# Designs tried in a protein design run: peptides against a protein of PDB entry 2AKA. Part 48

Target 1, 299 residues: chain A of PDB entry 2AKA
Amino acid sequence: MEDLIPLVNRLQDAFSAIGQNADLDLPQIAVVGGQSAGKSSVLENFVGRDFLPRGSGIVTRRPLVLQLVNSTTEYAEFLHCKGKKFTDFEEVRLEIEAETDRVTGTNKGISPVPINLRVYSPHVLNLTLVDLPGMTKVPVGDQPPDIEFQIRDMLMQFVTKENCLILAVSPANSDLANSDALKIAKEVDPQGQRTIGVITKLDLMDEGTDARDVLENKLLPLRRGYIGVVNRSQKDIDGKKDITAALAAERKFFLSHPSYRHLADRMGTPYLQKVLNQQLTNHIRDTLPGLRNKLQSQL

## One batch from the design tools (peptide; made by RFdiffusion4, then SolubleMPNN)

Design b2_p13_3_s3 (from b2_p13_3 with A1S D4Q L10F)
Fold by OpenDDE base, seed 5:
Structure b2_p13_3_s3 (fold): chain B 299 residues (1-299), chain A 13 residues (1-13)
Amino acid sequence: as target 1 above (299 residues)
Amino acid sequence: SLLQQIDAIFDSF
């Protein structure tokens, strides 16, 4: 039996090639969150490489379909430049930036046209995510004054689909009741059936505060629960701190924290990756029969 | 055809 995630990847590639990817309700996970919520850091922690654009304001400006494939080799490839294998992940970052700018221009505008990136690695589980632009309220630089609404409309194209799971990324050092990610998730998934909560920046909470009630699924219940993660600090990123070392520090954080120690085996990036792989696999299994029938009727 | 390719993908699991 072929792995279900690679099967859906082939479907995604086929549909992207014909320009129909955005209209198909493929089983997928959309990543949503406010700017600086830590989305890019979570994705990079899955790969174990620095490869996503960085900077102030809107970093992700096009949907990034990130296909992680477990392999004995490590390289990346883009659907828009087939046959080119990237082994330097800085070149991957530069290609994302260049391909983004090619469509959006230099004004830091957004486009709903996805970039399809596949990463082969021995360090990943099979997992496909759609990274979406971070929600913002304030235009910066040459951004259009309605950029908030443009981002929202783009997110809605993905998260309203019934076969879309939602990875809602929220920082713990901000009021979680005001989380942009959880707000949009609740709007389109009011029963919390499709949403997985990720809580970042747990290490940046004020002394004497914790997110235990959130992580225990007591404050804002989601059927699929919450997973806490600890990303590298901006200083660690700038200092090129190794992601493997950061993952070890994350494990230590949960094990040593009085509020999280009892949850430690259900926290952290490796556990998140495993859960997402399992949930996506199961979701694909459940949705593929219906998708096949739909495709046979429409094509 | 595209449909045949899709069917082949679905039949591969």
Scores: peptide ipSAE 0.044, ipTM 0.712, DockQ to the pose 0.709
Fold by OpenDDE base, seed 4:
Structure b2_p13_3_s3 (fold): chain B 299 residues (1-299), chain A 13 residues (1-13)
Amino acid sequence: as target 1 above (299 residues)
Amino acid sequence: SLLQQIDAIFDSF
């Protein structure tokens, strides 16, 4: 039996080649979060490389279908330029920016047309994520005044699909009751069946506060639970702090923290990656028979 | 056709 994630990747590639058919509900994980929620850092920590666009405001302006593939070699490939292997992840970042600008223009607008990026690495588990634009309330630069609604409409195209799992990324140093990610997840998944919570910025919480109740799934319960992570600071990113060192620091954070030490084996980016791989694999297994039947009925 | 390619992918499942 083929690995289920690579199988769905081939389907995604095939559908992307003809334009996204809105009638096809592929099993996938959509990543949602407010701007600066730490979403990009979570994805980069999976790869162990800096490769996503950076900046203030809206950074992700097109959906990014990120296909992680375990391999003996490390390189990236875009669907829009097949056969070109990227080994410099700065060039990957630049290609994302260039391909985004090619479609959206210079006004920092958004487009629902995905970028398809595959990353081969010995350091990743097989995992496919759809990174979506960060939710915002404030237009920046030449963005249209309705950009908030345009982003929401784009997100809704993904997260309303029944076979879409939702990776809801929320910062712990903000009121979680006001989390844009958890709000949109609750809107489209009111029973919390499709949502996986990620809590970032646990290291930036006010002294004497913690997110223990959230991480223990007691405050806003999700069937698939919550996983806490600690990302690099912006200073660490700007200083090009090694992601491996950051992951070691994350592990140390959870092990040493009085509120989290008992959860430490179920926290952190490596655990999140394992959980997402397993959750996606199981979800594909559950949904593919129905998808196959639907596709066969259209043949 | 694309549909045939998709079917071939599913047949490998």
Scores: peptide ipSAE 0.026, ipTM 0.692, DockQ to the pose 0.665
Fold by OpenDDE base, seed 3:
Structure b2_p13_3_s3 (fold): chain B 299 residues (1-299), chain A 13 residues (1-13)
Amino acid sequence: as target 1 above (299 residues)
Amino acid sequence: SLLQQIDAIFDSF
């Protein structure tokens, strides 16, 4: 029996090639969060490589359809560069930047046209995520003055779809009631049926504070719950701190923290990856028969 | 046709 995630990946690739990505309600996970919430770091921690654009402000400026595929070999492929295998993940980063700039120009604008990236690795579970631009309120540099609304409109094209799951990424060192990710999720999923909460920066909370009530699903309940993670700091990323060492430090953080030790087996990046794989697989199983019927009736 | 391609993908279940 073929894995359901690779099947949906083929559908995503086919629809991307014909420009119809916005019109089809494919089962997928959209990643949403404010700028600097830690979205890119979560995705890189799944792969175990540095491969996403870095910087201040809006770094992700096009949707990135990231297709993780468990394989005996490690390489990446872009849908726009068919037949080219990337084994250097720095070249993957450069290709994302170049392909982004090709469509958006040099003004740091955004485009709703996805980049489709497939990563084969022995270190990943099968998982597809759509990384979306970080929500911002303040334009920087040459960005359009309405960039906040452009980003919001782009996110809404994905998160309003009934078959879209929402990975809402919020930093713990900010007021969760003001989380851009949870606000947009609540707007389109008021019952919390499609939303998975990710809490980053738990290691950066003020002394004497914790996110225990959030992680226990007591403060802002989501049916799919919350998972805490600890990402590398910007200093650690700039210093090329190994992701494997960071994952070990994350595990140690949860086990040693008085407020989180009882949750430690349901926290961290490896657990998040497992949960997302399972939830996406189940979601595809539930939605794909209905999608097939819709496609057959339209075509 | 696109429909045949889609059907082939779905039939790979």
Scores: peptide ipSAE 0.026, ipTM 0.685, DockQ to the pose 0.737
Fold by OpenDDE base, seed 1:
Structure b2_p13_3_s3 (fold): chain B 299 residues (1-299), chain A 13 residues (1-13)
Amino acid sequence: as target 1 above (299 residues)
Amino acid sequence: SLLQQIDAIFDSF
């Protein structure tokens, strides 16, 4: 029996090739959050490579459909340049930047047209995520004055779909009541049925504060709960701390923290990846029969 | 056709 996630990946690729990406309610996980919430860092931690654009402001300017595929080999492939295998992940980063600029131009605008990236790796579980532009309040550079609304409208094209799960990424060192990720999730999923909470920056909380009540699902309950993660700091990135060492430090953080030790086996990037794989697989199983019937009636 | 490709994907279940 073929894995359900690779099956949906083939559907995504087929629909992308015909320009119908936005119109089909495919079972997927959309990643939402404010700028600098740590969305792209979570994705890089899954792959174990630095491959996403870096910078200030709006870094992700097109949806990135990231298809992770467990394989004995490690390489990446883009849908827009089939047959080219990337083994250097710096070249993957450069291709994302180039393909983004090709469509958006030089004004740092946004486009709803996805970039489709498949990563084969022995270090990943089968998982597909759609990284969306970070929500912003302030235009930077040559961005249009309504960029905040353009981003929100783009996000709504994904998160309003019934078969879209929402990975809401919120930093712990900011007021969770003001989380842009949880606000947009609550707007389209008021009962918290489709939302998975990710809490980043737990290592950057003020001394004497913790996110225990959030992580225990007691403060703002989601049916699918919350998972805490610790990403590399800017100092760690500048110091070229590898992701393997970062994952070990994350595990140590949860195990050694008095407020989180009892949750440590249900926290961290490896656990998040497992949960997302299982959640997506189950979601595909539940939604595919209805999707098949809908497609057969429309085609 | 696209439909046949989709059906082939679903039938590979």
Scores: peptide ipSAE 0.045, ipTM 0.718, DockQ to the pose 0.641

Design b2_p13_3_s4 (from b2_p13_3, 4 letters changed)
Fold by OpenDDE base, seed 1:
Structure b2_p13_3_s4 (fold): chain B 299 residues (1-299), chain A 13 residues (1-13)
Amino acid sequence: as target 1 above (299 residues)
Amino acid sequence: SLLEKIDAIFDSF
């Protein structure tokens, strides 16, 4: 029996080839959050490679459909250049930047047209995520003055779909009541049925503060709960700290922290990856029969 | 057709 996530990946690729990506309610996980909330860092931690564009402001400017596939080999492939296998993840980063610029031009605008990237790796579980542009308040450079609304409209094309799960990424070192991720999730999922909370930057909280009540699902309850993660700091990135060492440090953080030790087995990037794999698999199983019927009636 | 390709994907499940 074929894995359900690879099945949906083939559907995504087929629909992408005909330009209908945004119109179909495929079972998927959309990643939402403010700029610098740590969305792209979470994705890189799943792969164990530096491969996403870096910088200030709006880095992700097109939806990135990231298809992780467990394999004995490690390489990446883009849907827009089939047959080219990337084994250097710096080349993957450069291709994302080039393909983004090809469509958006030099003005650092956004486009709703996805980039489809498949990563084969022995270090990943089967998982598909759609990384979306970070919500912003202030245009930078040559960005249009309404860029905030353009981003929101783009996000709404994904998160309003009934079969879209929402990975809401919020930094712990900011007021959670002001989380752009949780605000947009609450707007389209008021009962918290489709939303998974990710709390980043737990290591950057002020001394004497913690996110225990959030992580215990007591402050802003979500049916699917919250998972805390610790990403590499900018100092760690500049110091070329590898992701393996970062994952070990994350585990140590949760185990040694008085407020989080009792939650440590249900925290961190490896646990998040397992939960997302299971949640997506179950969601696909529940959704596919209805999706098949809908597609057969419309096509 | 696209529908046939989609059905083939679903039938492979």
Scores: peptide ipSAE 0.145, ipTM 0.803, DockQ to the pose 0.743
Fold by OpenDDE base, seed 3:
Structure b2_p13_3_s4 (fold): chain B 299 residues (1-299), chain A 13 residues (1-13)
Amino acid sequence: as target 1 above (299 residues)
Amino acid sequence: SLLEKIDAIFDSF
């Protein structure tokens, strides 16, 4: 019996090849959050490799359909470069940048046309995520003055779909009531049925403050709850701190923190990956029969 | 056809 996530991956690839990605309500998880909220770091922690573009401002400028596949070997493949296997994840980063610039030009603009990246690894669970551009209010450099609205419109193309789950990434060291991720999620999912909260930067909160009430789902309740994570700092990333060491430090953080130790088994990147795999699998199971019927009636 | 390709994907489940 074929796994449900790889089945949807083949559908995503087929629809991407014909340019119809935005029009089809495929069961998927869209990743949303403000710039510097830690979205890219969460995705890299799943893979255990540095492979996403880095920098200040808008780094992700096209949707990235990231298909993680558990395998005995480690390599990446792009849908736009069929037959080429990437074993160097720095080359993966460079290809994302090059393919982004090919479509958007050098003005740091955005495009709604996805990049489809499949990563085979022994260190991942089967999981597909759509990484979306970070929400921003202030254009930087040569960005269009309306870039905030362009990003919002792009995100809305994904998160308004009924079969889209929303991974809302919010930093703990900022006012959660002002979270761009939770605001957009609440707009399109007012009952919190499709939204999974991720709280990053828990290690960067002011002394004497904590996110316990958020993580216990008491402050802004989501049906699917919240998961806290601790990512590498920008200094740790620039210093090439090993992701395995960072995951061990994350576990230690939750276990040693007075406010989080009782939640530690339901926190951290490995738990998040497991939950997302399970939730996506269940979501595909529930939606796929209806999707098949719709597709057969429309084609 | 595209429909046949889609059906083949679904039938692999």
Scores: peptide ipSAE 0.105, ipTM 0.771, DockQ to the pose 0.744
Fold by OpenDDE base, seed 5:
Structure b2_p13_3_s4 (fold): chain B 299 residues (1-299), chain A 13 residues (1-13)
Amino acid sequence: as target 1 above (299 residues)
Amino acid sequence: SLLEKIDAIFDSF
């Protein structure tokens, strides 16, 4: 039996090749969150490499279909440049930037046309995510004045689909009741059936405060629960702190924190990756029969 | 055809 996630990857690739990827209700996980919520850091922590664009304002400006594939070798490939294997992840970053700019121009606009990136690595579980632009309210630079609504409309194309799971990324050092990620998730998934909460920046909370009630699923209940993570600081990123060392520090953080110690085995990036792999696999199993029937009727 | 390719993908699991 073929792994279900790679099967869906082949479907995604086939549909992307014909320009229909955004319109299909494929079983997938869309990543949503405000700007600077830590989405890119979570994805890079899965890969164990720095490979996503960085900067101020909107970093992700096109949907990034990130296909992680467990392999004995480590390399990346793009659907738009088949046959080219990237082993330098800085070149992966540059290709994302170049391909983004090719479609959006230099004005930092957005486009709904996905970039498809596959990463083979011994350090990943099979997992496919769609990274979406960070929600923002304030246009910066040459961005169109309606950029907030353009981003929202783009997100809605993914998160309204019934077979779309939502990875809602929220920073703990901000009011979680005002989380852009949780707001949009609640709008399209009011019963919390499709949403997985990720809480970042737990290490940046004010002294004497914690996100325990959120992580225990008591404040804003989601059927699929919440997972806390600790990303590298901007200083650590700029200093090129190794992601493996950061993952060890994350584990130490949860184990040593009085409010989170009892949750530590259900927290952190490795646990998140495992949960997402399992949830996506199960979701694919449940949805594929119906999807096959739908595709046969529409094509 | 695209449909045949899709069916082949579905039949592979």
Scores: peptide ipSAE 0.151, ipTM 0.800, DockQ to the pose 0.767
Fold by OpenDDE base, seed 4:
Structure b2_p13_3_s4 (fold): chain B 299 residues (1-299), chain A 13 residues (1-13)
Amino acid sequence: as target 1 above (299 residues)
Amino acid sequence: SLLEKIDAIFDSF
């Protein structure tokens, strides 16, 4: 039996080659969050490389289908340039930017057309995520005044699908009741059946405050629960602090923190990656028979 | 066809 995640990757690649059919509900995880919620840092921490576009405002402007594949070698490949192996992850970042600009133009507009990126690495678990544009309320530069609604409409194309799991990324140093990620998740998944909560910026909370109740699934309960993570600071990113060192610091944070030490084995980026791999695998197992039947009925 | 390719993928499951 083939691994289930690679099987769905082959389906994704096949559908992307002909244009995404909106009628196909592939089992997937869509990543949602406000701008600066720490979403890009979570994804980069899975890979252990800096490879996503950076900046203020809207950084992700097209859906990024990120296929992580455990391999003995480390390289990236784009579906739009098959056979080209990228070993420099700065070149991966530049290719994402170039391919985004090719479709959206120079006005920092958005497009619903996915970029398909596969990353082979010995440091990853098999995992596929769809990174979506960060939710914003303020247009930047030459963006259209309705950019907020354009982003929301794009997100809704993914997160409304029944077979879409939602990775809702929220910063702990902001009011979680006002989290854009949790709001959109609640809108399309009111029973919290498809949503996995990620709480970032736990290290940036005000003194005397903690997110313990959220992480213990007591405040805004999700069936799939919450996982806290600690990402590199912007200073650490700009200083090119090693992600491995950052992951060690994250582990130390949870182990040493009075409010989180009892949760430490169920927190952090490595645990999140394991959970997402397992959740996606199980979700594919549950949904794939129904998808097969649907596709066969269309043959 | 695409559908045949998809079916072949499912048959490998």
Scores: peptide ipSAE 0.067, ipTM 0.744, DockQ to the pose 0.709

Design b2_p13_4_s1 (from b2_p13_4, 6 letters changed)
Fold by OpenDDE base, seed 4:
Structure b2_p13_4_s1 (fold): chain B 299 residues (1-299), chain A 13 residues (1-13)
Amino acid sequence: as target 1 above (299 residues)
Amino acid sequence: SLLEKIDAIFAEF
């Protein structure tokens, strides 16, 4: 049996070539979170490379279909420039920025048209994620005053689909009851059946506070639970701190922390990647027969 | 056609 994730990747590529038919509900994971929630850092930690646009405000301005493929070689390919292999991940970042600007213009507007990026690496599990624009309330630069609503409308196009899993990324150093990610997830998945919680910035919590109750799934229960992660600081990113060293520091954080040591084997970025691979694989297995039947009835 | 490609992909499932 072929790997189910690569099979769905081929379907995604085929549908992207003709424009997304809004009627097709492919099994996928949409990544949602407020600006600066740590989404980009989580995705980069999966790859082990810096490759996403950086900055203040809205960084992701188009959906990014990120297809991770386990391979003996390391390189990236874009669907919009087939046959070009990127081995420099700075060039990957620049291509995302250029392709974003080509469609959105210079005003930092948004577009619902996805960028399709495939990353081959020996360091990844097979995993496909749709990175979505970060939720914001404040327009920056030349952004339209309704940019918050434009982003929300774009997110809703993905997260309302029944076959869409939701990776809700929330920072622990902010009130989780006010998490934009958990709010939108609760709106479209009120029973918490499709949502996986990611808690970032656990290392930045106030002294004497912890997210133990959240991580133990006791505060805001999700069927698929929560996974805590520790990302590089902005200083570490700017200083080009190695992601492998950051992942080792993350492991040490969970093992040494009194509130989290008992959870340490079910925390951190490597565990999150394994869980997402398994969850997506199972979700594809469950949904693909129904999708096949639907498509065959439309042919 | 695209439809044939999609059907071929689903046939592998």
Scores: peptide ipSAE 0.086, ipTM 0.757, DockQ to the pose 0.607
Fold by OpenDDE base, seed 3:
Structure b2_p13_4_s1 (fold): chain B 299 residues (1-299), chain A 13 residues (1-13)
Amino acid sequence: as target 1 above (299 residues)
Amino acid sequence: SLLEKIDAIFAEF
């Protein structure tokens, strides 16, 4: 029996090729969060490579459909560059930047047209995520003055779909009640049925504070719960700190922390990846029969 | 057709 995630990947690729991505309610996970919330770092930690654009402000300016596929070999492929295999993940980063700039121009604007990237790796579980632009309130540089609303409208095209799961990424070192990710999730999923909470920057909380009540699902309950992660710092990324070493440090953080040690087996990037694989697989199983019936009636 | 391609993908489910 073929894995359900690769099946949906082929549907995503087929619909992307005809420009109808926004109109079809495919089972997927959209990644939402404020700028610098740690979204890109979570995705790179799944792959174990640095491959996403970096910088201040709006880095992700187009939706990135990231299709992770477990394989014996490691390489990447873009839907817009069929037949080209990328083995250097720096070239993957450069291609994302070039393809983004080709569509948006040099003004740091955004486009709702997805980039489709497939990564084959022995280090990943089968998982598809849609990385979305980070929410911001303040335009920077040559960005349009209405960029906040443009980003919001783009996110709403994904997160309003009934078959879209929401990975809401929030930093622990900021007021969770003010989380842009949880606000948008609550707007479109008021019962918390489609939302998975990710809490980043747990290592950057003030001394004597913790996110225990959040991670125990007591403060802002989500049916799918919360998972805490510890990403590399910007200094660690710039210093090319190995992701494997960062994952070991993350495990050590949860095990050694008085407030989190009892949760440690349900925290961290490897656990998050496993949970997302399972939740996406189950979600596809539940939704795909209904989607098939809808498509057959419309075509 | 696009429909035939979609049906072929769904037939694997």
Scores: peptide ipSAE 0.112, ipTM 0.772, DockQ to the pose 0.627
Fold by OpenDDE base, seed 1:
Structure b2_p13_4_s1 (fold): chain B 299 residues (1-299), chain A 13 residues (1-13)
Amino acid sequence: as target 1 above (299 residues)
Amino acid sequence: SLLEKIDAIFAEF
């Protein structure tokens, strides 16, 4: 029996080829959060490679459909350039930047048209995520003055869909009550049925503070709970700290922290990847029969 | 057709 995630990937690719990506309620996980919340860093930690655009402000300007596929080989392929295998992940980054600029132009605007990237790797579980533009309040450069609303409208096209799970990424070093990710999730999922909380920057919290109550699902309960992660710091990135060393440091962080030690086996990037794989697989199993019936009635 | 491709994918489920 073929894995359910690769099956949905083939559906996504087929629907992308006909320009209907936004109209179909495919079972998927949309990644939402404020700018610099750590969304793209979480995705890079799954792959174990630096491959996403870096910078200040709005870095992700188109939805990125990231299809992770467990394989004995390591390479990437874009839907817009089929047959070209990328083995250098810097070239993957450059292609994302070039393809983004091709559609959005030079004004650093946004586009709702997805980039579809498939990554084959021995280091990944089968997982598909849609990385969405980070929510912002302040236009930068030549961005339109209504860029905040344009981003929100783009996010709503994904997160309002019934079959969309929401990966809400919030930094721990900011007031969680003010989390843009949890606000948008609460707006479209008021009962917290579709939302998975990710808490980043746990290593950047003030001394004497912790996110224990959040991670224990006691402060703002979600049915699917919260998972804490530790991403590479800007100093770690500048120092060329590899992701393998970062994952080891993350494990050490949770095990050594008095507030998190008892949760350590249910925290960190490897655990998050496993949970997302399982959640997506189960969600596909539950939703595909209804989707098939709906499609057969419309086609 | 696209429909046939979709049906073929769903038939593997």
Scores: peptide ipSAE 0.116, ipTM 0.776, DockQ to the pose 0.577
Fold by OpenDDE base, seed 2:
Structure b2_p13_4_s1 (fold): chain B 299 residues (1-299), chain A 13 residues (1-13)
Amino acid sequence: as target 1 above (299 residues)
Amino acid sequence: SLLEKIDAIFAEF
């Protein structure tokens, strides 16, 4: 059986070429979370490279369809500049910023038009994610006053789709009941059937507190459960701390922590990547027959 | 056509 994720990537590319990306209920994982929840850091930890825009406020301003492809070589390609291979991931970051600004202008506005990025790497599993703008309540700089609603409306275009899985990214050092990611997920998936919880910033919790109840799926149950991760700090990112070293530190964190030691084999970025690959593969298998029938009936 | 491409992709499933 051919890898189902690359098959769906070819469908995504074909649909992107005709401008119908937003209207198609393709099996996908949408990544949702508040600003600074750690979404971009999770994605970069999968690749092992710094390649996403950085800054204050809304970093992701267009949907980023990130197609990870296991390969013997390491390079990136954009759908909007076919045939150009990027081997410098700083150039990948700059291209995302430039292509974002080309469509949104300099006002830090948002656009629902996706950027399609494929990353070939020996360090990745086959995985496709749609990174979405971080939820915010407060406009910053030249952002429109209704930016909160614009982001929400954009997210709803993805997360309302039946074949969309939701990767809800929430920081542990904030009240989970107030998680923007889990709120929007619960609105569109009230039974928690499509939602995977990611808990970031477990290393930034106050001494004597833990997220064990959350990670054990006891506080806010999701059918697909929760996975804890430890991302690089902003200081570590600014200092260009190696992601491989950060992944080793994450493993050490879970193994050494009294509250998480028993969960350590079901935590961390490598386990998350594996779970997402499996979840997406199974989801594709379950949804593609129905999607084929729908497409054949519409054409 | 796009349809033919889609059908070809689905035929590999």
Scores: peptide ipSAE 0.133, ipTM 0.797, DockQ to the pose 0.534

